# Peptides against a protein of PDB entry 5HDT, part 76

Target 1, 163 residues: chain A of PDB entry 5HDT
Amino acid sequence: MVVKTFMDMDQDSEEEKELYLNLALHLASDFFLKHPDKDVRLLVACCLADIFRIYAPEAPYTSPDKLKDIFMFITRQLKGLEDTKSPQFNRYFYLLENIAWVKSYNICFELEDSNEIFTQLYRTLFSVINNGHNQKVHMHMVDLMSSIICEGDTVSQELLDTV
Target 2, 163 residues: chain A of PDB entry 5HDT as posed
Amino acid sequence: MVVKTFMDMDQDSEEEKELYLNLALHLASDFFLKHPDKDVRLLVACCLADIFRIYAPEAPHTSPDKLKDIFMFITRQLKGLEDTKSPQFNRYFYLLENIAWVKSYNICFELEDSNEIFTQLYRTLFSVINNGHNQKVHMHMVDLMSSIICEGDTVSQELLDTV

## One batch from the design tools (peptide; made by RFdiffusion4, then SolubleMPNN)

Design b2_p18_6_s2 (from b2_p18_6, 7 letters changed)
Fold by OpenDDE base, seed 2:
Structure b2_p18_6_s2 (fold): chain B 163 residues (1-163), chain A 18 residues (1-18)
Amino acid sequence: as target 1 above (163 residues)
Amino acid sequence: MAKAVKRPPLPLSPDLSF
């Protein structure tokens, strides 16, 4: 299974990183990002998160437009965190924990549309956060948002208005 | 420019069965 393959990979596994590079690139195709099945999109998001983890601090995706599409895609998937009783919640949690730990969104600072991406991320997180979330979920959400604020040289007024 | 942080593998929880 593709998801398990990337989940088990180490950041220092250079041979494996090279071996699965083409697969990583393929997973970012519109076929997967726009897949009609919600569960498939979640699995794709988890896999992409692991890809960002494995290749950190860089990413195998060189196109700014593709990177934007991926992070906007991941952001949309985070909406699934709202339902804490969903059978898929653990996978949404995995997604959140992974991107928070790796600080994956920090790659977006190099993108022209970084403010748009961060704004959408913040809006999404604030829209899904609720009292049903345990401390770990809250912590990861806060860590994710705080990391972006701390690392950013400037924060757009739009982003400030979102917070 | 800020970059993503390289981290050692994290024992992410909860454990997932894919």
Scores: peptide ipSAE 0.114, ipTM 0.783, DockQ to the pose 0.716; fails the geometry check
Fold by OpenDDE base, seed 1:
Structure b2_p18_6_s2 (fold): chain B 163 residues (1-163), chain A 18 residues (1-18)
Amino acid sequence: as target 1 above (163 residues)
Amino acid sequence: MAKAVKRPPLPLSPDLSF
């Protein structure tokens, strides 16, 4: 499966990165980002997270608009973290853990709409966090939010009001 | 500007297979 291919791929596998570049670009198409099936969107988000990991510190997506769409898309998928009893929760956990570990959202600092992206991320995380989440989930959420605050040169008042 | 950090494949917990 495509998801497993990217999960197992090493960041130093240059030949594989080149081979799957077109697939990575295709997965970021509106067809997948706006797919009507929620489970498909989750799998796409997991793949995109691994793509950001594999190609870090850069990304194969060169369009600022496309990058914004992708991160807004990933942010929307994180809403699925709210239900800890969902059969798909482990995949949502994978998404969160990957994003936090790689600090994938750091690429958004170069985007004009970075504050919008970060604001939506923070709002989403605070909307889904609950007492059913274990320590690891809380740690990843804190790591993700803290890294953006610490590494950002400027933070909007709206973002500060969200925290 | 801060960029994404290079990381090895994740030691994910729980372990996932797709």
Scores: peptide ipSAE 0.090, ipTM 0.764, DockQ to the pose 0.698
Fold by OpenDDE base, seed 4:
Structure b2_p18_6_s2 (fold): chain B 163 residues (1-163), chain A 18 residues (1-18)
Amino acid sequence: as target 1 above (163 residues)
Amino acid sequence: MAKAVKRPPLPLSPDLSF
């Protein structure tokens, strides 16, 4: 299981990071990002989150366009947090917890379309947050949004209007 | 420029499964 492999890998496993680099690159292909199965896309998103964790503070993806596609993809998956009673909710939680913990979206500051990515992230999180979420979910959502605002060099007016 | 932060492996919730 690919998801398990990256989930169990730590950031200091240099040999393993090199070994699975091509797999990490393959997982960001349009085949996976545009996969028709929603559950597959969720697993891909979780795996990508772990890839960002493992290779932090850098990313193995060197193309700005690819990075944008990945983060827009992850953002779209976060819509699944809306249904707290879904059987897949724990995986959505894992995705949220991971990207919040690692501050994965900070890679986006180097992208030309960073403000678009952050705006979509905030809009998505605000659209799905509800009283059915437990305190941990709320905490991770707040941490994710606050980290971007606090550590970003600049915040666009559009992003400010979203918050 | 802010970068992603190096973190140890996530303290996974006990009810997570893959």
Scores: peptide ipSAE 0.054, ipTM 0.731, DockQ to the pose 0.827
Fold by OpenDDE base, seed 5:
Structure b2_p18_6_s2 (fold): chain B 163 residues (1-163), chain A 18 residues (1-18)
Amino acid sequence: as target 1 above (163 residues)
Amino acid sequence: MAKAVKRPPLPLSPDLSF
């Protein structure tokens, strides 16, 4: 129910954005981010991606620590892209496509630990990328990484070494 | 400072039944 609510919401629904603000905040709680079921965590990640889409270019999360936790959480979920034959692959694809299209990770430039977040993202993407991925998956991965490089004023040598 | 992009069109491809 919650997943469908945010999935069907558009970026210009100001009244709905205000109405579901508390729900968006609740979905970022440790209860959901540290849920023991990996399929639940994937659904939570998809919801969070939609929340970033809906509230773009801003986010409803005001705490820098919370934002870091969320993006590190989303990054961990992207490991599921490795198995292209998984029945959950389409949901991992949705997650990748969403965050790449919206450029959600660009919010991280405001965080002190942005370099850590971007480094983990690049390491994760390069760890899961393989020849079994179709052109669309590769395109979204490249778009996601390129947007960070293009918008970043300073890219650490460590980040460059991962590319 | 870079921000996320507000995009009216959503080209989300997969048909998901959550």
Scores: peptide ipSAE 0.038, ipTM 0.718, DockQ to the pose 0.658

Design b2_p18_6_s3 (from b2_p18_6, 8 letters changed)
Fold by OpenDDE base, seed 3:
Formats: sequence, structure tokens, C-alpha cells
Structure b2_p18_6_s3 (fold): chain B 163 residues (1-163), chain A 18 residues (1-18)
Amino acid sequence: as target 1 above (163 residues)
Amino acid sequence: MAKAKKVPPLPKSPDLKF
């Protein structure tokens, strides 16, 4: 399965990274980002998170617009964290843990619309965070938000008001 | 400006199957 392939791949696997580069590019197409099935979108998001991990510090996506679309897409999937009783919660947790651990959103600082992306991320996280989340979930959310604040030279007032 | 960092794959959870 494609998800397992990227999940098990190491950052030092240069031959595999080259082999699956075209697949990584294909997974970011509108067909997958706008797929009508939410479970498929979650799997795509997990793959994209692993792609950012594997190819770090540089993403294989060259278009700023495409990068924006991907991060906005990932942000939308994080809404699934709100239901801790969902059978899919572990996959949402994987997505959160991955992106927080890798600090993949740091790529967005190079984008013109970085403030929009970060604002949407913070709004999403604050909309889903609740007392039912365990300490690990809270820790990853805080780690993700803190890393962006600490590294950002120009944080919008809107983002500051959200925090 | 910090870039995305080099990290190993995440540990597998026995409950996480793809």
C-alpha cells in the first residue's frame, strides 16, 4: 500500500526517494486533495506528511500555490482530531505527531501567504482542542504552534489575536 | 529561520494499520 511505503521510508533512502518522486507529486494533485471521501483524504494527508518528512528540509513541490494548497489541505484534515472516539483517531494523531515532530510547516515561511496558513492552522487547532485529549495530543499541538511563533519574524496581528 | 528537520520514521503503533 502507498501509505505504508512512505511511512516506512527513511530520509536517507536516496534511491527510493528518487523512485517514488513522481508518486509524491501525483498525490498532491487536485484529484486527491479534493477527493470526496474523507477517509481517502486522511490517508492522502498522512502520505503528504511523510513526504515532507522524507524529503526534508526541502519539499519536492516547486509551486508556491501548490504548497499553499497542500498545507491548507493538511490543516483541514486536522479537524478530525476533535472526535477522540473515532475509529480513525489514531490516523489523525499520526498526522499531528508527524507534522509537529518534523516541523513541516516551517516550509511555509517562504510563502507569500504564510500568515494566512498559520492563522488557519491556529484557528483549526483551537477549534478542536478539548479536555478529552490526552497529554500527548496537547503537547504536539503546543509544540506545533510554539515553533511557528518562535521562528516567525512577521506574525500578523490577526494571528496574535487568535493565540 | 528553521527548516523542517531530519528525523527518523515515527514509531509504529500496533493499532495503526494502513
Scores: peptide ipSAE 0.101, ipTM 0.787, DockQ to the pose 0.827; fails the geometry check
Fold by OpenDDE base, seed 2:
Structure b2_p18_6_s3 (fold): chain B 163 residues (1-163), chain A 18 residues (1-18)
Amino acid sequence: as target 1 above (163 residues)
Amino acid sequence: MAKAKKVPPLPKSPDLKF
């Protein structure tokens, strides 16, 4: 229910955005981010991606530490893209497609630890990318990485070593 | 385990800059 609710919401749904704001905040709690079930964590990541989409350009998460935790969490979920035969692959694809189209990671430029986040993202993407992925997956991965390079003023040496 | 249902397509939204 929750996943579908956020998937179906658009950015102009002001009443719904206000109604589900507390739920959006709760989904970023350690209870969900550290949930022991990987399938639950994937669903949480998809919801968080939709939350960033819906509330853009102003995410409801105001704490820099919380934002870092969320994006590090989303990055960890992207490891699931490696197994193209997984029953959950389509959900991992949805996550990738969402964050690529929305350019959600661009909010990280305002964070002090942006380089750490981007480094982990690139390491993860290069770790999972393979020739078994279709063209759409490759396109979204490239779009995601290119967006960060194009919008970023500077890139750390650590990130350069990763790329 | 039953294969997960196909995820609905992402609603088309413009690229957003935060």
Scores: peptide ipSAE 0.032, ipTM 0.631, DockQ to the pose 0.040
Fold by OpenDDE base, seed 4:
Structure b2_p18_6_s3 (fold): chain B 163 residues (1-163), chain A 18 residues (1-18)
Amino acid sequence: as target 1 above (163 residues)
Amino acid sequence: MAKAKKVPPLPKSPDLKF
């Protein structure tokens, strides 16, 4: 499975990273980002999260518009964290844990529309966080949000007002 | 500018299957 391939890959696997680069680029196509099946979109998001992990600190996606699309896409998938009883919750957790740990959204600081991306991320997380989430979920949500505020050089006042 | 971090792979959750 493609998801497992990227999940098992580490950042120092240079030959594998080169081998699967075209696949990584293909996974960011509109075919996958706009796939009608929500479970497929979740798997795509998990793959993209691992792609950001293994290619960190850089991303294989060079287009600012494509990067924006990807992070807006990932943000939309995080809405699935709202239902802690979902059979897919563990995969949503994986997505959250990954992007929080890697700090993948830091790539967005170089994008013109970074404030839009961060604002949408915060709104999404605030909309789904609830008392049904365990401590680890809460921790990752806080880590994801706080890292952007603490390490961002160009955090807008508007974003700060949403916190 | 802050960048994404170089980090080791995440531990696999026992309940996570792909």
Scores: peptide ipSAE 0.101, ipTM 0.794, DockQ to the pose 0.865
Fold by OpenDDE base, seed 5:
Structure b2_p18_6_s3 (fold): chain B 163 residues (1-163), chain A 18 residues (1-18)
Amino acid sequence: as target 1 above (163 residues)
Amino acid sequence: MAKAKKVPPLPKSPDLKF
């Protein structure tokens, strides 16, 4: 299974990273990003999070437009964190934990549309955060947002208004 | 420019099945 392949891969596996590079590129295609099945999109998001982890601090995706599409896609999947009783919640938690731990969104600072990506991320997180979330979920959300604020040279007024 | 971290792999949850 593709999800397990990237989940089990570590950052030091240079030979494997080269071997699965084409697969990583295929997973970012419109076929997967726009897949009609919600559960498939969640699995794709988890794979993409692992790909960013594995190839950190770089990304195998060289197109800034593709990177924007991927991070906007991942951001949309985070809406699934709202329902803490969903059978898929653990996978949404994995996604959140991964991107917060790796600081994957920091790649977006190199993108022209970084402010749009960060704004959508903050809006999404604040829209789904609730008292039903445990301390770990809250911690990862805060870590994700604070890392971006701390690393950013400037924060737009629009982003400040979102917080 | 801020980059993603080289970090240890995430601890795998035994309840996470893919």
Scores: peptide ipSAE 0.089, ipTM 0.783, DockQ to the pose 0.816

Design b2_p18_6_s4 (from b2_p18_6, 9 letters changed)
Fold by OpenDDE base, seed 4:
Structure b2_p18_6_s4 (fold): chain B 163 residues (1-163), chain A 18 residues (1-18)
Amino acid sequence: as target 1 above (163 residues)
Amino acid sequence: MAKPVKRPPLPKSPDLKF
């Protein structure tokens, strides 16, 4: 239910965005980010991806620490892309497609720990990419990485060394 | 600074179920 609510929401309805703001904030709580069930964490990640889409170009989360936690959380979920035969793979694909399309990670450029976030993202993507992935998966991975490199104001040497 | 891009909902894959 909650996942579909955000999946179907467009960015033009300010009334709906305001109505569901509290839910968006609640989904970013430690209760969900540190939930012991990996399937729940995946669903939470998908919701968060759509939340970033809905509120783009800004995030509804005002705390830099919270934003860092969220993107580190999303990055960890992307590890699930490694198993292409998983029943949950399509949801991992949705997560990847969404964050690549929206360029959600661009919000991290405003964060003090942006380099850490991007480094972890790249390491994760390189660790999971394999020949079993179809062209679309590869495309989204490349798009996500290239957008950060090309549109970022600065790229740390550490990030370059990771690539 | 680069920012996220305002995008409409993604087309739903037939195999994607929630």
Scores: peptide ipSAE 0.393, ipTM 0.909, DockQ to the pose 0.893
Fold by OpenDDE base, seed 3:
Structure b2_p18_6_s4 (fold): chain B 163 residues (1-163), chain A 18 residues (1-18)
Amino acid sequence: as target 1 above (163 residues)
Amino acid sequence: MAKPVKRPPLPKSPDLKF
């Protein structure tokens, strides 16, 4: 399936990256980002996370508005981490682990609305963090938030109030 | 500004299937 294709792809395979570029662009369409099925949206988010990994340090999406839409979309999916007993929890974990390890949100520093994206990310993470999460989940959440704070030249007061 | 970091595919857990 598409998810496995991107999941297994190495960053050094330039021919494969070019071959699947159009698919990567298509997955960021409104059809997928606004899909009514939550399981489909989760799979799309996982694919997008791997796309950001594969094409790092850059992204194949050049539109600032599209990038904002994608990261706001991914942020909304992270709310699924709240239910540790969900059969889909491992996929939500994969999403979290990927974006934290790759530091995918760092691409947002180039966006004018970066503070809005980061604020929503922090609000979402704090809304789902609980004592039922294991050490690895907590570690990835902390790593994700810390990397943004440490690398940001300017942090809005709203973001500071959220932390 | 910092950029995303190049990373290989993540280690897969046996219970994570797609």
Scores: peptide ipSAE 0.281, ipTM 0.874, DockQ to the pose 0.863
Fold by OpenDDE base, seed 2:
Structure b2_p18_6_s4 (fold): chain B 163 residues (1-163), chain A 18 residues (1-18)
Amino acid sequence: as target 1 above (163 residues)
Amino acid sequence: MAKPVKRPPLPKSPDLKF
């Protein structure tokens, strides 16, 4: 299974990273990012999160536009965290935990539309945060937002107003 | 500028199934 392949791969496996590079590139295609099935989109997002982990601190995607599309896509998937009773909640949690732990969004600082990406991320996270989330979920959300604020070269006034 | 951090695979929760 593709999800398990990337999920179990470590960053020092150069042969595997090379072997699955084309698959990583293919998973970022519009076919998957705009897939009509929400469960498929979630699985794709989890794979992409692991791809960012595996290839950190760089990304295998060379197009800034593609990177923007991917992170906007991942951001949209995080909305699924709003329902803690969903059968898919643990997968949404995995997505959140991964991108927070790896600081995957840090790759966006070099993008022209970084402020747009971070603004959407903050708005999404604040829209889904609720008292039904356990402390781990809250911690990852806070860690993700704090990392972007503290490690970014510039923070827009819009982001500051959102926080 | 900040970069993503190298991390090993996440520990798997028993409730996480793919």
Scores: peptide ipSAE 0.340, ipTM 0.896, DockQ to the pose 0.888
Fold by OpenDDE base, seed 5:
Structure b2_p18_6_s4 (fold): chain B 163 residues (1-163), chain A 18 residues (1-18)
Amino acid sequence: as target 1 above (163 residues)
Amino acid sequence: MAKPVKRPPLPKSPDLKF
């Protein structure tokens, strides 16, 4: 399974990173980002999160438009955190924990549409936050938002009003 | 400008299956 391949991969092997570069690029194709099955999209999001982890602080995706598409895609998947009793919740938690821990969204500061991405992220997180979430989920949500707001000089007033 | 941080693989939860 492709998910396991990237999940277990470390960051320090340049040879291994080069070997799976084409696979990483393929996973960001429209075929996967727009896949009709929501469970497949979740798996793709988890893979992409690990790809950002593996290649941090950079990303294998050179196109700003592609990076925007990927992060907007990941943001949409975070909506699945709303149902804490879903069989897929643990995978949504993995996604949240990964992107928060790695601070993956920090790469978006270099994008022209960073404010749009961050605004959508905040709106999504606030839409799914509920009292049914445990402390770890809340902690990762706060950590994810804090990593962005700490760069306040790059944050628009619109984003601040959303918080 | 802030960048992503190098992190090791996440510890696998016993209930997480792929």
Scores: peptide ipSAE 0.365, ipTM 0.902, DockQ to the pose 0.831

Design b2_p18_7_s1 (from b2_p18_7, 8 letters changed)
Fold by OpenDDE base, seed 5:
Structure b2_p18_7_s1 (fold): chain B 163 residues (1-163), chain A 18 residues (1-18)
Amino acid sequence: as target 1 above (163 residues)
Amino acid sequence: SREKAKKAMEKALEELKK
């Protein structure tokens, strides 16, 4: 995996990873993932994206269920990209840019429900993409989707139908 | 950079706790 090899070169030491472990776990708690405020959830998603950037290509979360919850959570936040005039759009852009650049979703290939996660991601992106988005937004969306297709050994028919 | 990400994460967490 090309992404894994590249990210290993810039990976933090084990001591540094341990320093931020408690913080990473705290951000992934139900308190934040199920927070009633939409703006808070967006900020949480951005923090999670930063966590994955820090720990790439690994994750500080040992539970497959927790990882699934996190990526489904991030996917839901991406719906906010549909309104380019929103005061929060810049933060949504930040989220998209980070997960596309880091290829954060590639961690999901190790999960049993990876196809479900990828399908939901593609459906979400196609639902919000519009002509009002600038070239950078389109580029990040394409990069994110293309990376998953290229790295995946098998693709479900449902995912193929979505693309 | 990773250091920038760490700082951003810490600041955002602090904001969330307010």
Scores: peptide ipSAE 0.092, ipTM 0.789, DockQ to the pose 0.032
Fold by OpenDDE base, seed 2:
Structure b2_p18_7_s1 (fold): chain B 163 residues (1-163), chain A 18 residues (1-18)
Amino acid sequence: as target 1 above (163 residues)
Amino acid sequence: SREKAKKAMEKALEELKK
């Protein structure tokens, strides 16, 4: 798992991480992941992305199924990047920037269903990419996808076909 | 920084409570 080296310089103590553990677990509950309000789900996704940044290179979630649900959830939120003129676009941009910079999805390599998660991510990103996006958005999308390809020693043919 | 991330998370949590 590749995490930027500067993150290691300001690693939180175990005691400090414990302060946010309950909040992290609560945010990953079905109540938030299946919240009926789209804007709430976006905020949840951004918060989850921040949690991954804080706990990098680890995550406070021990259940593989929960991790899968979280990343599938985040992937679904990225569809909002398609409309650059949306009032919520800045938050979608934040989400993209965060997960790309932190390389949050790289934790999924430990999951049995990693290929499914990555495939859905790539399909989602390619579905929303358009000429209206500026260079920064494109850069983050490319960084996110290329990091996964480079980190994986073996990439499924299905994922390669998606790219 | 991690501190910035923590503050951002806290802000997001507060917004979710509304």
Scores: peptide ipSAE 0.060, ipTM 0.767, DockQ to the pose 0.035; fails the geometry check
Fold by OpenDDE base, seed 3:
Structure b2_p18_7_s1 (fold): chain B 163 residues (1-163), chain A 18 residues (1-18)
Amino acid sequence: as target 1 above (163 residues)
Amino acid sequence: SREKAKKAMEKALEELKK
């Protein structure tokens, strides 16, 4: 996987990235992923998205099961985009903008359960998308979905039927 | 930039501590 972004022009040292390793692992623990407070879960999702941005195109997680859990978790948080009048909407927007720009989900192509992850993402986005969203929200949603379709060598029929 | 990403993450972490 190759992520072509402006981030490539300003790369952190490997030593600096290593400083965030323990934090990355801690945020991916069940304590945070299954936290009972939805506002906490949203903050955790934003932090995880930033971690992926920092480590792009790689990730500090080596376990495919853990990666699946993380992206399924992030996908669940995107449901909050439905309420455009929520005080937390700006943070949900940040999450969407981040993962769309970085193409964070593209790391899932190497996972055996990639189709499940992408299917859940598309179902979630289609369930929350509405005419009340501004142009930027729509743009990021389209960018996120189209990037996965265009870069995937094989797309399941189930996913195609969802689109 | 990645620097801005780190700052955003640090800010979010501070909010988590509150």
Scores: peptide ipSAE 0.322, ipTM 0.883, DockQ to the pose 0.035
Fold by OpenDDE base, seed 4:
Structure b2_p18_7_s1 (fold): chain B 163 residues (1-163), chain A 18 residues (1-18)
Amino acid sequence: as target 1 above (163 residues)
Amino acid sequence: SREKAKKAMEKALEELKK
């Protein structure tokens, strides 16, 4: 695994990270991840994506199980990308753009279920991609998928078959 | 930037409270 660094970006102080730690943990709670409102879950996903952007290349979550839950959750939200005419599409686009740019899923390489997470991500993206998506959406989807393949030292055959 | 992300997160969090 190649660890991406943000050498050209200002690093947040430890104090600043501490300010958002409680919020980060709260947003990753089952209360939000299992919230019955679809729009709330989308907003939660966007917030989580922003948290990963802030803490990149690290994560404020220390539990592998929690990280898995979060990324499986984010992956489920990406299903909303299918309807390009939805009023919420711009927020789904933001989610996609963010996780693609930050390479948020690269944290998953350290998880024992990384291949499952990546496979589910690829399946989801391929299930929602359509001709109604503009070039930017397609670019982010490709960037997200290709980055994982390029950064991963080993990719399961199942994942390769999904691509 | 990270600062931009922080602002975006704060905005999103506020929307969650509505």
Scores: peptide ipSAE 0.059, ipTM 0.762, DockQ to the pose 0.035

